# Designs tried in a protein design run: peptides against a protein of PDB entry 8OXM. Part 210

Target 1, 371 residues: chain A of PDB entry 8OXM
Amino acid sequence: FKAEFRLAGGVNLPKIIDCVGSDGKERRQLVKGRDDLRQDAVMQQVFQMCNTLLQRNTETRKRKLTICTYKVVPLSQRSGVLEWCTGTVPIGEFLVNNEDGAHKRYRPNDFSAFQCQKKMMEVQKKSFEEKYEVFMDVCQNFQPVFRYFCMEKFLDPAIWFEKRLAYTRSVATSSIVGYILGLGDRHVQNILINEQSAELVHIDLGVAFEQGKILPTPETVPFRLTRDIVDGMGITGVEGVFRRCCEKTMEVMRNSQETLLTIVEVLLYDPLFDWTMNPLKALYLQQRPEDETELHPTLNADDQECKRNLSDIDQSFNKVAERVLMRLQEKLKGVEEGTVLSVGGQVNLLIQQAIDPKNLSRLFPGWKAWV

## One batch from the design tools (peptide; made by RFdiffusion4, then SolubleMPNN)

Design b2_p21_3_s4 (from b2_p21_3, 13 letters changed)
Fold by OpenDDE base, seed 4:
Structure b2_p21_3_s4 (fold): chain B 371 residues (1-371), chain A 21 residues (1-21)
Amino acid sequence: as target 1 above (371 residues)
Amino acid sequence: LPQLRSLAAELRLAAEEKAKE
């Protein structure tokens, strides 16, 4: 181990440690403190299984549809070592870094990331109508810029086009796999982009199996498909390549129902795998100030609605697990809101839900749904 | 798959037993 460490950007200030392997090769390790990396490790195994299913299907194999995985070594309930994906950057760091973020560089007259955050926090406890109006104002004055990621990194037009397609395929695969596993929305610091491949790496998998829906501010989207995520796809947005890759991924998932149900059942009942949402974890996920600035949001504990959703968790662990399995089975059958949908119909519904400004406006402001 | 099903069934049974204690 080298004595020097670097801080990686992000809420948890993970330490990057350079390790010399027994082979004499230097390897960067990301040491996360305060996070249980066991969930990340388990979810990486699930992603590997999903990748195996995607590689067996000719249509998904030809498209190279994969979810990027990394090696995780959990050290304790509060620490672990990740194999640092060298040449990755958090999407949030590229987009909304206070000094040199792409929004500031390309849209200097737009609202600052701080102004957007402040406006959305001011309405956090307001009506859905007020949240929507302020979200639309924020979106109007904070225009997407993520198209410039591939343009900055890939100067050759042919390479640029290929990398934009790789990005679009990566978003599609991770979105559908993430929906099936109930990962929900993903904080912009928890999505890394590879600067060489333009593929996404999802980290910090502490919310799975739709446990984001039982947070104090429940998730309203099936996956992160915000304006910047879409802007990175280029002029076609969610149409064409993205939609087709989602459909082909969903087709493989639905055709693998028995396998996926069996895998998830094993994980849900694994006594070593704590996937359940608890009140402390919920508080930790939605009280984190992104900046070290002392804005402790005084949780006035009096919101009666938060008490009702937490009381339903007192149902036996088995009932929660059974409900998760039932919902997973519905997803894999294409059952949405009591209706059986085709793969195309289901994918269309999910895309529409994910891009709906009404759904995005209702998300926790700390997850920056305007980015 | 058969081994995973067996493991799932065992883990489910163990969880059901633990919920009765």
Scores: peptide ipSAE 0.026, ipTM 0.679, DockQ to the pose 0.023; fails the geometry check
Fold by OpenDDE base, seed 2:
Structure b2_p21_3_s4 (fold): chain B 371 residues (1-371), chain A 21 residues (1-21)
Amino acid sequence: as target 1 above (371 residues)
Amino acid sequence: LPQLRSLAAELRLAAEEKAKE
């Protein structure tokens, strides 16, 4: 370890440390304090398993369908070391970083990111109709610009084209696997893009198994497929490469049903893997930016001593775990809303749900559904 | 149950081995 560390920005003041490996290579590591990195570590292992399944299938292997993974070393329930994703940037940083963001650079006359956020926060407690109207106004005055990421980073036309395909494949793979695993909290800071590969790196995997649906503002989309995400795919949008890669990923997932169910069952009943949503976590995830200052999470572990009968907690936990497994089995059978769908039908439904402005308008404003 | 514990242990071992690399 080098004696010097840098602070990364953010509420938890993560420390960037440089480590010299036994191979003499310097590696940047992010030391997070007060975060339970075990969820991320477990989900990275699940992603590695999904990658193994995708590499075994000829059609997904030919398309190089993979989920980007990073090394996570949990040190405790409240601390761990992350491999710093060197050469990645949050998509939110590229798109909506104040005056230097791509929206401001390419669309200087559109609403600012702040104006969009403010408008959606003003209607947060309003009807779905009012949310939809304001969301449509925001979208009209905040046009997508994520196509410029690949154009700025990849000046050679052949490289640019290949990187745009890599991006599209990465979105497709992560979207379908994320849907199967019920990944939530896919806001623009939890999705990084690799500046060399154009592949996405999903971070902060603490909302899984559809626990985003039990948040105070429920998640209404299966994955992030917002206008900027689509704009990064180029002129075909969700059609062609994206759709085909989703279908091929879904086919592998459905054909791996027994394996996936077995893995998820192990994880759901692992007493060291707390995947359940708790009220404090729910509050933290849906806090207002203005409220960031006061909630020091005194996650005192001691408030778990409410002696509700161990039997009733276990029964409630088991019922939630059973429901998660049942819903996972439905997804892997193509059962959506009581109807059995083909792979193409299921993927189409998921795409339509993810791009529906009615669903997007209902999301928590911090998710930034207009980006 | 035993096979599931073995798989969880293998996943942990694989995480620990990757953490040592």
Scores: peptide ipSAE 0.008, ipTM 0.443, DockQ to the pose 0.019
Fold by OpenDDE base, seed 3:
Structure b2_p21_3_s4 (fold): chain B 371 residues (1-371), chain A 21 residues (1-21)
Amino acid sequence: as target 1 above (371 residues)
Amino acid sequence: LPQLRSLAAELRLAAEEKAKE
């Protein structure tokens, strides 16, 4: 290992270390020291399986529909080594960096990212109606700029067009697979963009199987399809390429129902795979910026020994696992809100839910639904 | 698939046995 390290962007300030392998090659590694990387490792294996299913289908293979994956080596319950995705940037870093973010550069007269966050934090404990009104005011005064990512990185018009298509395909694939797996916590720091491919890399997979719905502020969208995410697709927005790629991904997932259910069943009953939401994790994910100072690392693992009768925990676990499998089966059958939908109908419902400003206004302010 | 089904069945049985203790 080299003695020098760099900080990656993001809340946890993970250390980027350069290591020399036994092969003499230098590799960048991301060291996370606070997060359980076992969930990330398991979800990467599920994404690899989904990619295998997508590559077997002629229509999804021709469209190059894939989820970007990274290598995870768990070292302990709280530490691991990630293969750092060289040439990626968090979407949040590009869009809302305080000094040189794209919103500040292209929309200098709009609200600052700080002003938007402050306004939404002021109404966090208010009614849904008040949250919606303030969210609409924020959105009016904070206009999308993510179209400029591809324009800045790809100066050749033909390359620019192909990269915008690659981006749109990546959003579609990750949105549908993420929905099927119930992937949550899709804030702007947990989604990276590759500066060469324009494809997305989803990180921090610690909220899966719809566990985001049981957070103190429940998640109300199936995936991140915010105004900047849509702006990156260009003038057609969610119509055409995005919708068609979502439909083709959903078709492959629905046609692979037995395989996906079997894989998820193995994972849910793996005694080494803790996927359940706990109160401490929920507090950590939805902390206020003001409370960041007092989380001393002394959250001892020993406070999990609160004497809840082991019998009540195990019975509750099996019932939660069964509900997750039932909901996954419903999604793979196209059952939404008690109605069986076609692939096109299901994808349309999910898109409408994801772009609905009423759903977006209800999200935790740290999710930054206006971005 | 057959191996994964066997493993899923074994893990489910082990979880059901553990919930009875």
Scores: peptide ipSAE 0.027, ipTM 0.667, DockQ to the pose 0.022; fails the geometry check
Fold by OpenDDE base, seed 5:
Formats: structure tokens, C-alpha cells, sequence
Structure b2_p21_3_s4 (fold): chain B 371 residues (1-371), chain A 21 residues (1-21)
């Protein structure tokens, strides 16, 4: 290990450590000191299985549809080593860094990222109507700029076009796979972009199986398809390449129903895989930046009151696991809101839900739905 | 798949037994 470490951005300030392997190769590692990396490790294995299914199908293989994966080595319940995705940056760091972010560089007369966040925090406890109005005002004065990522990184026009297609395919594949698995907490710091491939890397996989819907502020979108995410696709937006790649990914997932259900059933009943949302995790994920200073973990949760009868907890767990499996089966059958949809119909519904300003305005302000 | 199904069934049974204790 080198004596020098860098702090990665984000709330948990993970340490980036350069390691020299026994083979003499330098490897960059991310050390998370507070998060249970077991959930990330399990979800990476599920993504590898999804990639295997996508490679077996001729239509998805020809389109190079993959979800990017990374190596995870859990060290303890609260620590682990991630293979740091060398040459990746959080999309939030590129877009909304305070000093040199793309929004400030390309749209200097728009609202600052801080002004947008402040406006949405002020209405957090207000009606859905008031949230929608303020969200529309924020969006009008904070125009998307993510098209400039590929333009800055890829100066050759032919390379630029190829990388924009790689980005669009990566968004489509990760959106559909993420929806099937019920992946939540897709804020701008939990999505990295590879500076060489233009592909997305999803990190912090601790909200899965639609557990984002039981947060104090429920998640209202199936995946992140915000204005900057769409702007990165170029002039066609969600139409053409993105939609077709979503449909082809969904076809493979639906045709693999038995495999996916069996895998998820094993994971849901694995006693080593904690996927359930607990109140402390919910508070942590939706904590206000102002409250971060005072919540020292002197929540002595008196271990006494959370000892509700182990039997009632285990019965509640089994009922939640059964509901997750039922909902996964519905998704893989194309059952949405009690109606059976075609692949095209289901993908269309998901796109409309993900881009709806009414759904986006209801998200927790920390999710940054205007970016 | 057959091995994963067997494992899923075993894990489910173990969870159901634990919920009865």
C-alpha cells in the first residue's frame, strides 16, 4: 500500500488507496469505511448473470448491451475494498462541482446547483403542487449540459459518435436491469461515467428490490432518466437507440424469467444478505445536510425496544420477501398496474414514468431530479 | 438452475422454520 491516500467525493469520504500487488502492478482501490459492501458484492454477481443472459442473445450481443461491473471484496460488516473504477468520475462531479462543474462552465447565467437544491429543500414539506411548480422553475433556469461530456473527452467526430452510442446503450441496459432488480438511490454521486468508454458504472447498490418505495420520501421513478441523462444521448434523446436498447434488454429479461426468479429467491432468503430497509438506513439515506452535524451515532438505539418478538420480525420478513418475488414476477410478465403490456408498451410506460416532471418533483431533494 | 432451485427451497424452508420458533 502507498502511504498516500485521496478522499473520493461524497458523504462517506471513501479513501482511494494505490496498492502495489505481489505481481508488481499498481492497482487503485476504494476503501469504504462505513458501508456494508456485501450488498454491493451480491448485486455485482447478479449484474454478471444479467450480462451472461445479454451475451447469449444475438440482438443484445450485436448491440454490446452490458451493465458495467466492478470487483468488490467485503472485509467486514462495515468495511471493504472496491476495485476503484480507474478513469471514472461521478456524473454529479462532472455536472455540478461547485467551482468547475459543466453547468457553471456552459450555463454561467443559470441558477447555481446550490440555489436549485435550496429552492427544492424549501418546498420539501409542501404539497405536491407546490413541489411541481418550484421544480418547473428550477428546470427552466437550470438547462442540461451533459452533451458536453462526450464533446470534451472525444475530439474526433467518429470517436465522439461511437462513444455517444456507447453511453446511450449503457443507460438503456442499466435502466432496464436496474428496474427489474428494483434498484434505487440513483443520485448523481452513485452513478459514475467512464472517461474512456463513456459507459456508466452504478455504485452503492444498498437500495434494491424496490426498497426505495418505503423510504420516508418514496422513490417515484423506475430509474434515473433526468434531463442531463437524456442530453448525453444527443439530439434523438430517448427515441431511437435508447428505446430500442431498452426493448431488447427487456425482451431478454422477460425470456429469462425462471432464471431471474430463482436467483433472486436464493438471495432474498440468504441470511448473510441484508436487503431489507431498516429505519436507521432510511434516515441515513434521506438525512438533510444540516442534520449531518448533530447526528453523532449516539443513537443508542436501546436494543430493548427494537427487540419486537423475533417471530414477528421473521414473519414480517417472509411476507416482504414473498411480495418482492411476486412483484418481480409481475415485471417479468409485463404486468404494470394490473395490465399485461407488450415489451414496447412496458418500456414506453417506464420511460414516461421516469421523465414525468410530476414524479421527478416528488423525489427527495438529495436525489437532485433537476440534474 | 436445478442446484439453485434446491438451494432456494432449502433457504425458504429454513426461513419458514425460523419464523415458527
Amino acid sequence: as target 1 above (371 residues)
Amino acid sequence: LPQLRSLAAELRLAAEEKAKE
Scores: peptide ipSAE 0.027, ipTM 0.670, DockQ to the pose 0.022; fails the geometry check

Design b2_p21_4_s1 (from b2_p21_4, 12 letters changed)
Fold by OpenDDE base, seed 5:
Structure b2_p21_4_s1 (fold): chain B 371 residues (1-371), chain A 21 residues (1-21)
Amino acid sequence: as target 1 above (371 residues)
Amino acid sequence: PELTERQKNLVLNMQKELEEE
């Protein structure tokens, strides 16, 4: 281990440690000190299985549709080493990091990231109508800039175009796979971009199987398809390549129903895989920046374990697991709101839900739906 | 400003890749 560590951006301040292996190779490792890395490890195995399914299909293989994976080595329930994707940056660091963020550089007269966050925090407890109005004002005065990522990194026009396609394909694949698995907490610090490939790396996979919908502020979008995410695709936006790659990914997922259900069933009943949302985790994920100072670890986990009989806990767990499996089966059949949709119809509905300003305005302000 | 011949070929290749996908 080198004595020097860098803080990666984000609430948990993960430490990037350069490790020299016994082979003399330097490997960057992320040390997370507070998150259950077992959830990340399990979800990486599910992503590897999804990649195997995508590689077997000719249409998804031709388009190189993959979800980026990383190696996780859990050390404990609350500590572990991620083999960090060398040459990745959080999209939030590129877009909204202090004075050097792309929004400040390219749009110096727009609202600051701090002004946008403050305005949305002021309306957090207000009506959906008031949240929508303030969100539209924020969006009007905070214009997307993520197109400049590929323009800064790739100076050759042919390479620039290839990398913009790779980005668009990566967004499509991760959006559909993430929707099928019910992946939540997709804030701008939990999505990395590879500076060489322009592909996305999703981290912090602790909110899965639609458990984001039972948060104090429920998640209202199937995946992150915000204005900056769309701006990175270029002039076609969500049309053309993105839509077709979503449809081809969804087709492979729907045609793999039995395999996906069997694997998710094994994971839901694995006693080592705690996927259920607990109140402490919910509070932690939706903490206010002001509350970061006062939440000393003195919430004794001991007192509010209401001794519900072990039998009532097990029965409640089994009912939640059954509901998750039923909802996964519906998604894989194309059942949305009680209606059976075609692949194109289902993908269209998901895109419309993800870009709807009414859905985006209802998200927790820490998710930064205006970015 | 008129697109350079290199820029025209890039746009044509972009259109072709968008049609083949």
Scores: peptide ipSAE 0.014, ipTM 0.415, DockQ to the pose 0.011; fails the geometry check
Fold by OpenDDE base, seed 1:
Structure b2_p21_4_s1 (fold): chain B 371 residues (1-371), chain A 21 residues (1-21)
Amino acid sequence: as target 1 above (371 residues)
Amino acid sequence: PELTERQKNLVLNMQKELEEE
């Protein structure tokens, strides 16, 4: 191991370690300390299966619709090694790095990322109307720049155009599959972009099956489709290629209902797969920088044997699992808000929900919905 | 590829360091 570690960007600041293998090959490893890497490993298997379904369909295969997967080697419930995708960068590092982020480089007169975060944190406990007004002010003074990623990396116009299409297809596929699996909004540091392919890699899959809706600040979007994510698609934004790729992905998911339900059912009832949101995980995901100081480890949660009968815990778990399966079945039938929608209608609703500034303004400020 | 025993031990040591911080 090299003595030098780099902090990867991300929720939980995973350490990148350069490991020399027994074969003398240097391998970058992402080491996550406190995360349940089993959840990431299971979700990668689900993504591989979704990729298999997408490859079987002629229309999705022709469009090369895939979710990028990475190898997860869970070592324990709290430790594991991720195969670092060499040549990836967190989109948050590219966009809002304090030193040389694209917002600072291309928009030096806009608000800093810190000023935006401060303004949104100040209104976190305020009304939805006040949050919306401040979010719109932040958005006006923090204009999208993610178009410049492909322009910086791909100087040839034909290559640039191809890579922008690859990016748009990757966002579409991950958005729809992420919606079906209930991944919700994704922190900007948990989305990597490949500097060669322009495809996205989603890491840290610790929120699944709509568990983001039960957080202290509930998720209000089906997936991350923020202004910078859209800006990376180029001048057409969510129209044309993105919409068509979402529709074709959704068509494959809906036509694979039985397979997807069977697999998610097995996963929900796997006692080794902790997908449920616990209070500590919820606190950690939405911890305020100010709240870090008051977490004295009162590890003196007394062993009050709340002998909540094992039966009542199991019944409560089963009722949550059943609700998740019912909601998954609704999504795969195109049932939204009690109405059966066509594939085009469902995809349109999801896009509108994801880009609505009212929904974005209500998200947890720590997840930076203005980026 | 399975993690080598050396890689397992490093992750375990890093986990201890992160529990001591």
Scores: peptide ipSAE 0.000, ipTM 0.293, DockQ to the pose 0.036
Fold by OpenDDE base, seed 2:
Structure b2_p21_4_s1 (fold): chain B 371 residues (1-371), chain A 21 residues (1-21)
Amino acid sequence: as target 1 above (371 residues)
Amino acid sequence: PELTERQKNLVLNMQKELEEE
């Protein structure tokens, strides 16, 4: 370990530690100090298995459909070392960095990221209609620029084209796998892009099994498919490669129903895997930047009220777990809104839900649905 | 703490079951 650490940007102030391996290679490691990295570790294993399923299928293997994984070394319930994805950057850092973000560089006359956030925060407690109108105004004055990521990083046209395809495939695979697993909290700091491969790395996997829907501001999209995410695909947008890769990923997931159900069942009943949403976690995820000052550590939850009958907690947990399994089974059967859909029909519905400005306008402003 | 030996064994067994199909 080097004695020097750098702070990675973000609310959790993760520490980047440079480690010299026994091979003499320097590896950056991210030390998270507040998050339960066991959740990330478990979800990385689920992703590895989804990758195994995707490698078995000829159509997904030919397309190199994978969800990017990283090594998680949980050190405690609240601390661990993530092998930092060397050569990755948060998409939010590239797009909306305060001084030199791509939006400011390529669209200097558009609204600033701060102006967009402020406008959406002002309407956070307003009607869905008012949120939609302000979101449309923000979107009109904050045009996508993520196409420039591949243009800046990949100067050779053939490499640029290949990397744009790799990006599009990575978005498709992670979107469908993420939907099946019910991944939430897909804000622009929880999605990294590899500067060499153009593949996405999803981090902070603590919101799973649709627990994002029970947040104070519920999640209204199946995955992140915002305008910048789509702009990174280039001229074809969601059509062609993205749609086909989603369909092929969904086909593999649906054909692996028994395996996926068995896995998720074991994870849901693992007493060491805290996938449930709790009020403190919900408050943390949807905390306003202004409210950071008042969370005094003095929520000593006095041990006294935790004597609610162990039986009632277990029954409530089991009912939530059963509901998660039922909903997973529905997804894997293509049951959406009480209707059985084909793979193409299901993927189409998910894409439409993810790009719908009405759904996007209802998200928590911290999710930055306009990016 | 690392993934419990149980969680590691579960994932390893699932990976083996997958490799045998």
Scores: peptide ipSAE 0.006, ipTM 0.413, DockQ to the pose 0.019; fails the geometry check
Fold by OpenDDE base, seed 4:
Structure b2_p21_4_s1 (fold): chain B 371 residues (1-371), chain A 21 residues (1-21)
Amino acid sequence: as target 1 above (371 residues)
Amino acid sequence: PELTERQKNLVLNMQKELEEE
């Protein structure tokens, strides 16, 4: 290990450590502390299975639709080494870094990221109407800039165009796979972009199977499709390539219903895969940045052992697992709000839900739905 | 911890079942 570490952006301040492998290759490793890297490891395997399904289908294979995966090497219950995607940056770091973020560089007269967060935090306990009004004011004074990522990194126009397409395909695949797996909204620090491929890498997979809906501030979007995420697609936004790639991904997912149900069923009943939302995890995920200093999540291991022995907890767990499986089956059948939709209808509904400023305004302000 | 032998075998079996289609 080199003595130099870099902090990656994000709530958990993961440490990037340069490691020399047994093969003599230097590899950047993300050492994530305190998080259950087992959940990330399991979800990476599910993503690999989804990628296998996508590679078998001629239409998704031709479009190179893949969800980017990374190698997780859990070292302990609370520490592990992620094989860091070398040459990735958190979208949040590129967009809203305090010193030289793209919003500050391209929109110096807009609200600061801090001003936006403050305004949305002030209305967090207010009505949905007040949240919406303040969110619209924030959005008006914090204009998207993520289009400039590809423009800065890819100076050749032909390369720029191909990389913008790769980005758009990556967002589409990860959005639909993420919806099927119930990843919900993804914090901007938990989405990495590869500076060479323009593909997204989703990290910190601690919210899955729609467990974001049971947070103190429930998720209201199927996936992150915020204004900057859309701006990175260029002038067509969610139309054309993105929509078509979502539809083709959803077709493969729906046609793989039995396989996906079987995978998820085994994972839900795996006693080593802690996918359930607990109050401490919920508090941690929706803690204010100001409050981050005090809660050392002493996830006391002891509180997890004592509660498992009651028959009522197993029944409660089974009911939650059954509900997750039922909802997964509905998604894979195209059942949305009690109506069976076509692939195009389902994808359209999901896109509309994800971009609706009413839904975005209701999200937890810490996740920066205006970015 | 590495994936349990069960998790590894599940992923491997599902990968094989997929490869046989």
Scores: peptide ipSAE 0.006, ipTM 0.376, DockQ to the pose 0.019

